# Peptides against a protein of PDB entry 3B8E, part 173

Target 1, 230 residues: chain A of PDB entry 3B8E
Amino acid sequence: PFLIFIIANIPLPLGTVTILCIDLGTDMVPAISLAYEQAESDIMKRQPRNPKTDKLVNEQLISMAYGQIGMIQALGGFFTYFVILAENGFLPIHLLGLRVNWDDRWINDVEDSYGQQWTYEQRKIVEFTCHTPFFVTIVVVQWADLVICKTRRNSVFQQGMKNKILIFGLFEETALAAFLSYCPGMGVALRMYPLKPTWWFCAFPYSLLIFVYDEVRKLIIRRRPGGWVE

## One batch from the design tools (peptide; made by RFdiffusion4, then SolubleMPNN)

Design b1_p24_6_s3 (from b1_p24_6, 19 letters changed)
Fold by OpenDDE base, seed 4:
Structure b1_p24_6_s3 (fold): chain B 230 residues (1-230), chain A 24 residues (1-24)
Amino acid sequence: as target 1 above (230 residues)
Amino acid sequence: RKEKLLEELRKKTEELLEELLKKL
């Protein structure tokens, strides 16, 4: 998110504090959950066919899968960001290069895509309004990632939700998202303004996309044991 | 007063974060 902010010179989609909350709050519990995850019985029972090549391939596939999931998460966040700004009169094309004028406190006549002038204070309200939904979008997409991470080969439907640590992670992320979104003073303290309940749903298509993507990947692995995707 | 205190806490948190990021 921050890289695109710099490269595209768009208004800041996600604040530094929200990034910290993602990195330290939402990512730690999943990482712990994965560390304590009982290795899928199939992975432990499968003798490594070739311990050097299969380990490297598996590490590359895991890295690629996490990289792809991370890209989908980022796309989901940016989608939510662009939707909110568009609803407030700023179309995505108009945001390109706008950062300099957006962040200038002395410019109080920044025009939106419809010719409406926005004061610095109004712009900052809109910017901070985007931070919370962006964060929540990441959390909602991470729900799918957490559920998917339970299984490397088996469908989530086959293993069920027996991992208490993963369930705890889902609740922790949700509780953190709710706290940051609705706790009084978060707008001033963290630049995270209250989230409209409707914006929680903006992330669901991306969560579903990740879920479908992983189920398809796992299905391919199951149908083609020893294929390029394994 | 509460808003000012929250703003000061925010600034201190941002400063501490920047310092931490510089050390990492």
Scores: peptide ipSAE 0.015, ipTM 0.348, DockQ to the pose 0.019
Fold by OpenDDE base, seed 2:
Structure b1_p24_6_s3 (fold): chain B 230 residues (1-230), chain A 24 residues (1-24)
Amino acid sequence: as target 1 above (230 residues)
Amino acid sequence: RKEKLLEELRKKTEELLEELLKKL
């Protein structure tokens, strides 16, 4: 998120404190829960053919999986961010390069995509209105990401939801998201304004899409072992 | 006045954190 902010010069989609809450608050328990997930039954039954190459491949696969999860979560957050700003009159194309004028306290006539002028205070309200939905979107997408990452090849329906720690992690991150979204003072402390209930559902189509995509991917891998999709 | 002071403190903390992140 921060790299895209710098490169695209868009209004800040997520505050630094909120990013820290994601990294330390929401990601730790789910990551620990995945460490306790039962190894995929097909992987455990396969003897390592070459301990050096197979270990390196596994480390690369794990690193790639974590990188992909983070990227998918960021894409979901940015989708919600752009939807909220578009609903407030700022189309994605108009946001490119707008950061300099957006953050200037002395400019009170920043125009949206429809020619409406926005004061500095109004712009900051809409910016901070994006922080909470962005965070909640990451949590909602993370539900699907955690579930699909339980296995590399097996379907979630085959492996099942036996990991009680994973289930606990899903509830914990949801409770944290609800606390940060609705607890009084979070708007001042974390720049996380209260979330409308409708924004919880904004990420659901995206979470469903990635879930379906991953199940289809796993199905293809099972039918064609050693294909380029792996 | 208290809200303005908290906002200024938060802004300074964020600026410091961004500078730290740029150095890492």
Scores: peptide ipSAE 0.009, ipTM 0.316, DockQ to the pose 0.022
Fold by OpenDDE base, seed 3:
Structure b1_p24_6_s3 (fold): chain B 230 residues (1-230), chain A 24 residues (1-24)
Amino acid sequence: as target 1 above (230 residues)
Amino acid sequence: RKEKLLEELRKKTEELLEELLKKL
């Protein structure tokens, strides 16, 4: 998200504080939950692995999988961002290069795609209105990510939701998202304005996409054991 | 005053984060 902000010179889609809330608040508990689940799964089935070859392949595959999932998360967030800005008169094409004028406090006549002039304050309200939905989109997509990371090869339907720490992580990140989205004063403190409940559903297609993608991946692994997708 | 302090703290945190992100 931040890289695209810099490269495309668009208005900031996600605040730095919100990024920290994701990295420290929403990702930490899930990461811990996965560490515990890996420890449980690895204790039961370690055949003697060649530590040099098997670790490198697994680390690369995990890195690629997380990279792909992270890209889908970012796409979901940006989709929500572009929809909100479009609803407020700023089409995606008009946002390209607009950052310089957008962030200038002395320019109070920035035109939208329809010729409406926006004051600095009005622009910042719209920008901050995007932060919360972007964050919530990431959280909703993370639900799917956490669920899919529970199993390497088996379908989630086969292993079930037995990890209590994972379930706790899902509730914690959801509770944090709700708190940041609806707690009074978060608009001033974190530049996260209240979210309409309907926007929570905007991320569901992306969550479903990740889930389907991983189930298909796991299905391929099950059908072709030892393939490059493992 | 509380809002101003929160805004200052936020601004400092954002500056620190931007500096950290520039160093990463």
Scores: peptide ipSAE 0.014, ipTM 0.338, DockQ to the pose 0.022
Fold by OpenDDE base, seed 5:
Order: C-alpha cells, then structure tokens, then sequence
Structure b1_p24_6_s3 (fold): chain B 230 residues (1-230), chain A 24 residues (1-24)
C-alpha cells in the first residue's frame, strides 16, 4: 500500500493507526491460531523424500502463496479506496499526482474530477474516510485467508472450522473492525471515520477470489503430487 | 485531557510520517 502511495502520488490510503490495528489487532490472533492449528495430517506425516531440497521448496512455495494472497488483499483495499474517492468526486485517473496538492494545507481549492473545489479539511476528511474501509476490507479478506491457511492440501470443505482459536480470531478481528468503524470518537481519536455498512460487502468479491484461488491451488496439488505448485 | 493527548500523539505521528516521506 505505501509503495503505491509513493509511486502513484495518490492520497494516503492507509493510515499509521490502521496499520497498527492490522499488525497488532488483526494479525496477531490469527497467527497464534495458525500456530495452534493441528498440522494437516498428510503434510506432517509425510516424510520429505529429500529433507534438504523438499523443505526449501515447500517454504518457497508457501511464501509465494502468502505473497499472492497479500497482493489480492492489497488490491481489495485499493479497490475500496478508489470506489470511495470516486463516490466523493475523485476518479482514479485524477488522483495520480494529486498527493502534493492534497497534502498542502495552504491549498484550499483542489478540484475534483467534476470541478468541485475541496478545502484541506474536506480533503482530509475524505482521506480518513478511506482508512476505515481499507482496514475493514483487509479484515474481510483475512477471513478467507485464515480459513484457507488452515489446510495446504485438503479443501476447506473437507477439514471444516474445528479450530476454536481460529474462530476466536475471526470474531476478534471482526469485533475490532466494528469497534473502530462505529465507536463514537474514533474519527477524532484515531482518524477512523464511521463506515457505511455497504463497504463491508465491497471486500467480499476479493475474499471469494482468495477462496477460489486457494481451492484451485489445492486441487492442482492433489492432482499433481510433487509438482512445482506444492 | 486524554483526547488532547491522543490528538497531540496523532499530530506528532503525522509530522514524523511527513518527515519520513520528505527523506524518501
């Protein structure tokens, strides 16, 4: 997210507080839940044919899969960001290079895509209005990530949602997202303005995309054991 | 007082972020 902010010179899509809430609030409990997840019976019982090469390949493939999931999460967040800004009059093309003028507190006449002028205060409200939905989008996409990370080979439909810690993690991150989105004073204290309920659904296509991606990946692994996708 | 402190911390964090962005 931050790299795109710098390269595209767009208004900041994700605030520092939001990042802290992701790192400390939403990622910690899920990470713990995965650590306590009972190892998939097939992966941990299968002795690697070659302990040195197969371990390295598996670590690399896992890292690539999580990297791809992280990219889909980022795309979901940016999609939500662009939709909110477009709803407020700033089309994605107009946001390119706008950061310099956007962040200048002395410029109070920044024009949107429709010729409406925005004060610095109004622009910052819109910017901070994007932070909460971006966070919520990440949380909703993380639901899919947590569920798919429970298994490497087996379908989610085969293993089910038996881990109570994972369920607790899903509840905790959702409760945190709801608290940050709707608790009075969060806009002033954390610059996380209230979220329209419709924005929770904006992330669902990306969650579904992650599920489909992972199920397809797992299907390929099941059909081609020992292939480059394992 | 707590709200003022949070606002001051927020402002300082933003200033630090702006400084980091200027150094990049």
Amino acid sequence: as target 1 above (230 residues)
Amino acid sequence: RKEKLLEELRKKTEELLEELLKKL
Scores: peptide ipSAE 0.009, ipTM 0.314, DockQ to the pose 0.020

Design b1_p24_6_s4 (from b1_p24_6, 19 letters changed)
Fold by OpenDDE base, seed 3:
Structure b1_p24_6_s4 (fold): chain B 230 residues (1-230), chain A 24 residues (1-24)
Amino acid sequence: as target 1 above (230 residues)
Amino acid sequence: KKEELLKLLKELIDKLLEEYLKSL
């Protein structure tokens, strides 16, 4: 998210606080789950024939899986961001390169795609209105990961402890999302304005996409056991 | 030493999760 903000020079889609909440809250639980997965695999596997190569392959596969999920999450967040800005008169094409003028406090006549002038304060309200639904979109997309893990019948019994840690993490991130979205004063303190409940549903198509992606992945693994996708 | 630490951490989390599930 932050990299696209820098590269495309668009208004900031996620505040620093929301990024910190994702990095510390959301990404920590998967990292812990992976640390436990390695510990369980090391306990159950007889001496790995080549511990260096097997560890590198597993780390690469895990990194690729998390990288792919992270990209889908980012796409979902950006979709929500562009929808909100479009509803407020800023089409996606118009946002390209707009950051310099958007962040300038002395420019109070920034035009939207329809020629309406926006003051600095009005622009910042719209920007901060995007932060909360972007975060919520990421949380809702992560629910799909829980459903995917739950549907892995054979792996759920073997990954029972990992699944509990993941469930706890999803509960924490959902509780955090609800707190940041609806607690009074968060707009002033964290630059996260309250979210209309209807915006929670904007992420559901992306959750479905992740579900379909994982089912396709599972289908490929089932058809080609021992492939690089395992 | 790392394996023992990971085992201890796992046992701690399992206990915390069991207590949490009992409190629900």
Scores: peptide ipSAE 0.000, ipTM 0.192, DockQ to the pose 0.012
Fold by OpenDDE base, seed 1:
Structure b1_p24_6_s4 (fold): chain B 230 residues (1-230), chain A 24 residues (1-24)
Amino acid sequence: as target 1 above (230 residues)
Amino acid sequence: KKEELLKLLKELIDKLLEEYLKSL
């Protein structure tokens, strides 16, 4: 997210506070919940042929999978960001290079894609309105990620939601997202303005995409034991 | 370092929330 902000010089899609909320509130509890997830019986039964090399390969595969999921999360966040800005009159192409003027408090006539002029204050309200949905999008996508990450080989449908800690983690991150999104004054305190409930659904396609991606991955692993996807 | 950062961030968030709650 932040890299695209720098490279494209777009208005800030995700504030520092929201990043912190993700790292602390959204990622930490779920990560702990995953640590308490019961190891798949298949993982525990598989004796490494070479403990050093097989561990390294497994760590690399896990790292790659998490990297891919993280990219999909970022894409989901950016999608939500662009949708919100588009609804406010800023088409994606117009946002490229706009940051300098966007962040300048002395420029009060920044035009949107439709020729409407936006004051600095109005622009910042729209920017901060994007922070919350971006955060919420990450949370919703993380639902899929967490559900996926509990299993390496078995389908989520096979293993189910048996881990109470995982369920608690999902509830906690969702509750935090709801709190940050709807609690009065979060706009001023955390630069997270209230979110319309409809924006929660903007992340669902990406959550589903991650879910499908992982189920397909696991299906491939099950059909081709010892493949590179494993 | 990561744990320390997480702790600092948590403290920051807690302070921000506390200040917010005081402003209500």
Scores: peptide ipSAE 0.009, ipTM 0.253, DockQ to the pose 0.015; fails the geometry check
Fold by OpenDDE base, seed 2:
Structure b1_p24_6_s4 (fold): chain B 230 residues (1-230), chain A 24 residues (1-24)
Amino acid sequence: as target 1 above (230 residues)
Amino acid sequence: KKEELLKLLKELIDKLLEEYLKSL
């Protein structure tokens, strides 16, 4: 998120402190749950023919999986960010390069895509309104990603929801998301303004799309083992 | 006034972090 903010010069989609809370807080329990499930599934399915090469392949595959999950989460967050800004009159193309004027407190006439002028205070309210749903979107996408990443080859329907640690992680991250979204003072502390309940559902179409995509991917891998889709 | 000051301080910190990351 922060790298895209710098590269694209868009308004800040998620505060630095909030990003740290995601990376160090909300992602920790899910990451641990995935590590346990992968270890259990890999130990059971592959007799290590060569423990050195198989360990390296597993470490690379785990690293790639975590990197891919992080990218998917970021895409979901940015989708929600762009939707909110578009609903407030700022189309994605108009946001490119806008950061300099957006963050300037002396400019009170920044125009949106429709010619409406926005004061600095109004812009910051909209920006901080994006932070909470961006965070919540990451959590909702994590639900799908964790369920998807539970197995590399098996469908979620075949493996089932037997991992109690995963289930606990899903509840913990959801509870944390609710706390950060609705606790008084989070707007000042984390620049997370209160979230309307409707915004929790903005990520659901995206999560569903990822879920369907991954189930199709897994079906292809099962039908064509050793294909480029791995 | 206190809340506004805290917001301004956080904005300053975020800008400093951005500049630091650009220097890397």
Scores: peptide ipSAE 0.005, ipTM 0.235, DockQ to the pose 0.024
Fold by OpenDDE base, seed 5:
Structure b1_p24_6_s4 (fold): chain B 230 residues (1-230), chain A 24 residues (1-24)
Amino acid sequence: as target 1 above (230 residues)
Amino acid sequence: KKEELLKLLKELIDKLLEEYLKSL
């Protein structure tokens, strides 16, 4: 996210607080959930493989999957960001290179894509309005990520949602997202303005995409054991 | 290499965020 912010010189899509909440709130619980995860039925049923080679392959494949999921999460967040700015008159093409003028408090006549002038205060309000939806988008996408991380090979439909820690984590990150989105004073204290409830649903297509992607991946792995997709 | 790149990217993002926080 931040690299695109620098390279494209767009207004800041993520606040510091949102990033801290992602790192501490949303990433920690998955890690704990994975640590307490019941061994997959297929891992338990596998004959003892060569522990050195199979561990390395498994770690590389998990990392590639997480990397791909992370890219889809980032795309989901940026999609939400661009939609919010477009709804406020800033089309994605117009945002390219706008950061310098956007962040200048002395420029009060930054034009949107429709020729409307925006004061510094108005621009910062819309920027901070993007932070909360971006965070919520990540949380909603992480629901799918947490569910799919529960199994490497088996379908979620086969393994089920038996991990109580995973369920707790989903509730915790959702509760945190709700708290940050709707608690009075968060706009002033954390620069996270209240989120319209409709924005919770904007991330659902990306969550579904991750879920479908992982199920297809796992299906391919089951049909072609030992392939590079493992 | 991709994990290392992702780790490096994360570290870079974290560093840039820290610098941004210091600039605030």
Scores: peptide ipSAE 0.000, ipTM 0.249, DockQ to the pose 0.023

Design b1_p24_7_s1 (from b1_p24_7, 23 letters changed)
Fold by OpenDDE base, seed 5:
Structure b1_p24_7_s1 (fold): chain B 230 residues (1-230), chain A 24 residues (1-24)
Amino acid sequence: as target 1 above (230 residues)
Amino acid sequence: EEKKQKLLEEVRKKVEELLKEVIS
């Protein structure tokens, strides 16, 4: 998010505090839950592989897969960000290069895509209004990510939702997202203003995309053992 | 909602000013 912020010179889509809440608050319990997930049945039943060559390749492929999932998460967050700014009068094209004027506290007449002038205070409210939905989008996409990460090759339908700790993690991160989104004072304390309930649904297509992507990937791995996708 | 956001922004400014005074 920060790289796009700098390169495109758009208003900041995600605050540092929000990132900290994701890394320390949202991801800890789910990560622990994955450590207690039952071993994948097909991995444990496999014959010993060459420990020197197969470990390195597997680690690289896993890293690439998680990198792709992370990219889809970022795209979901940015989609939500652009939707919110568009609803407030700032079309995506208009945001390009706007950061310099946006962040200048002495400029109180920044125009939106429809010619409406925005004060510095109004702009910052809109900017901070984007932080919460971006965070929530990441959480909603993480639902799919957590579900798919419990197994490397088996379908979610085959492995099932047996880990109670994982289920607890999903509720915990959702509760944290709801708390940060709707608790009074979070706008002042964390620069996270309240979220319209409809914005929770902006992430669902991306969660579905991740789920479908991973199921297709796993299907390919099952049909083509030892392929480049594994 | 707009009135609420304005009030929150005013409180934020006061907190930021206070923090600058304490940390600086």
Scores: peptide ipSAE 0.000, ipTM 0.202, DockQ to the pose 0.018; fails the geometry check
Fold by OpenDDE base, seed 4:
Structure b1_p24_7_s1 (fold): chain B 230 residues (1-230), chain A 24 residues (1-24)
Amino acid sequence: as target 1 above (230 residues)
Amino acid sequence: EEKKQKLLEEVRKKVEELLKEVIS
């Protein structure tokens, strides 16, 4: 998200504090929970054909797959960001290159896509209104990511949801997201303004997309063992 | 650093084009 902020020169979609909350709050507990996940039955039974080459190939393929999932997660967050800004009069095309003027406290007449002028304070309210939904979107998309990470080859339906620690991690990150979103004072302390409950649903299509992507990937692996998609 | 800046500019242009395509 921060890279796109710099590259596209758009208003900051996700604050540094929210990034820290993701890294420390939402990623750590689920990551620990995955360490206690039962190994997939086929992973334990399948010896590498060539320990030297197959390990390297598998690590590269796994890293690529998770990299793609991470990009989908980021896209989900940006989607929510763009929707909120569009509802406030800033179309995505207008946001390109706007950061410099957006962040300048001395410019109080930044125009939206419809010619309405926005003061610095008004712009910051809108910006901080985007931080919380972006964060929440990442959390919701991470639900799907955590679920699919349980297996490499088998479908989630075959492996099941047996890890209680993983389930706890999902609830913990959700509770943290809710706390940060609705606790009084978070707007001042963390620049995370309360969001409408409807914004939680903006992430669901992307969660579904990740789920479908992974299931399709796994299906391909099952049908074509040793393929480049593994 | 100059090469990085050029790359960033190219990526920016590509992102702008993609955004225009998505909005259209």
Scores: peptide ipSAE 0.000, ipTM 0.208, DockQ to the pose 0.039
Fold by OpenDDE base, seed 2:
Structure b1_p24_7_s1 (fold): chain B 230 residues (1-230), chain A 24 residues (1-24)
Amino acid sequence: as target 1 above (230 residues)
Amino acid sequence: EEKKQKLLEEVRKKVEELLKEVIS
């Protein structure tokens, strides 16, 4: 998000403090919950042909998969960001290069895509309105990540949802997201203004995309063991 | 620094093109 903010010169889609809450707070309990997931039976039974090479390849493939999932998460967040700004009169194309004027407190006549003028305070309200949905989008998409990370090769339908700790982690993460989104004072503390419940659904297509992506990936791995898709 | 600025400009142009494609 920060890189796109700099490169595209758009208004900040997600506050730095909120990013830290995701990285250090929201991801912690789910990560711990995954440590208690039952090992995939095929991973434990499959002897490495070459322990050094196969381990390195697997680590690289895992890192690439997480990178791809992270990109899908970011896309989901940006989608939500652009939808909210578009609903407030700022089309994505109009946001390009707008940051300089957007962040200037002395400019109170920034025009949207429809010629409406926005004061600095109004712009910041809209900006901070985007922070919460972006965060929530990451959390909702992360639900899919937690579920799919249970296994590397087996389908979620084959492995099942037996880990009660993982289920608890999903609820805890959701509760944390709700708390940060709706608790009074979060607008001041974290620049997270209250979220309309409808914005939670903006992430669902991306969660579904991750599920489909992972199931297809796993299907390919099962059909072509040792492929680059692992 | 000049290389960095050039790269940033190239990325910006690509982002603009992608955004135009998505919005069109």
Scores: peptide ipSAE 0.000, ipTM 0.220, DockQ to the pose 0.040
Fold by OpenDDE base, seed 3:
Structure b1_p24_7_s1 (fold): chain B 230 residues (1-230), chain A 24 residues (1-24)
Amino acid sequence: as target 1 above (230 residues)
Amino acid sequence: EEKKQKLLEEVRKKVEELLKEVIS
C-alpha cells in the first residue's frame, strides 16, 4: 500500500505507524506460530526431493504464491480505501496525482470530483478515516492467510486446527486490531479514527477468496503430486 | 505528543525517500 501511495501519488492509504503495527504486531506472532505446526499427515508418503532441481523451483513457487496472496490483501485494502474516498466525493481517477496538493497544509481549496472544496483539516480527517478500515481489512485477510499457510498440501479440513499457538496468534492480531480501532486517543496517536463495526465485514469476501484460492491450489497438488504448482 | 508526531513524520519522510531510491 505504501508503494502504491508513492508510485500513484495518491493520498496515503495506510500510515507508517499502522504498517509497523502490522509487521510487528499482526504478522510476527502468527509467523512464529507456524514453526510449531504439526507435520502434515502425508509427510511420510512424500518422495525425497531432488536437491538439484526441486529446491529452486519450490522457492520460486512459494515466493510467487505469497506474492499473489499479498496482492489480494492489497487489493482488499485499496478497495476499502477507494470506497471511503468515493463516498466522500473523491473518485479513484481524481486521486491520481492529488497527493502533492492533498498534503500541502497551505492549500485549503482542494476540489473533489464534484467541485466541493476541502480544507487541509477536512482532507486529513478523510485520510485518517481510511487508515483504520484499511488496517482491519488486512488483518481480516490475514486470518485466511495464516490458516492456509499452516499446510502446503493438505486441506485445512484434513489437517485440522491443532496448533494452539496459531489460534492464539489469530486472537492476538484480532485483539490488536480492535484495540487500535476503538481505543480512545488512537486518532491522535496513530492517526487511526474509530471504525464502524460494519466495516469488518467488508474484508470477508477477500478472506474467502484467498481461502478458496488456496484450497483449489492444494486440491490440484493432491491430484497431481510432483506438479509445478507444489 | 507534538514531538512524537514530528518524529513520526520524519520517519515517514525517510521511509518515503528510501522507497523512492529503491524504485528508481
Scores: peptide ipSAE 0.000, ipTM 0.251, DockQ to the pose 0.025

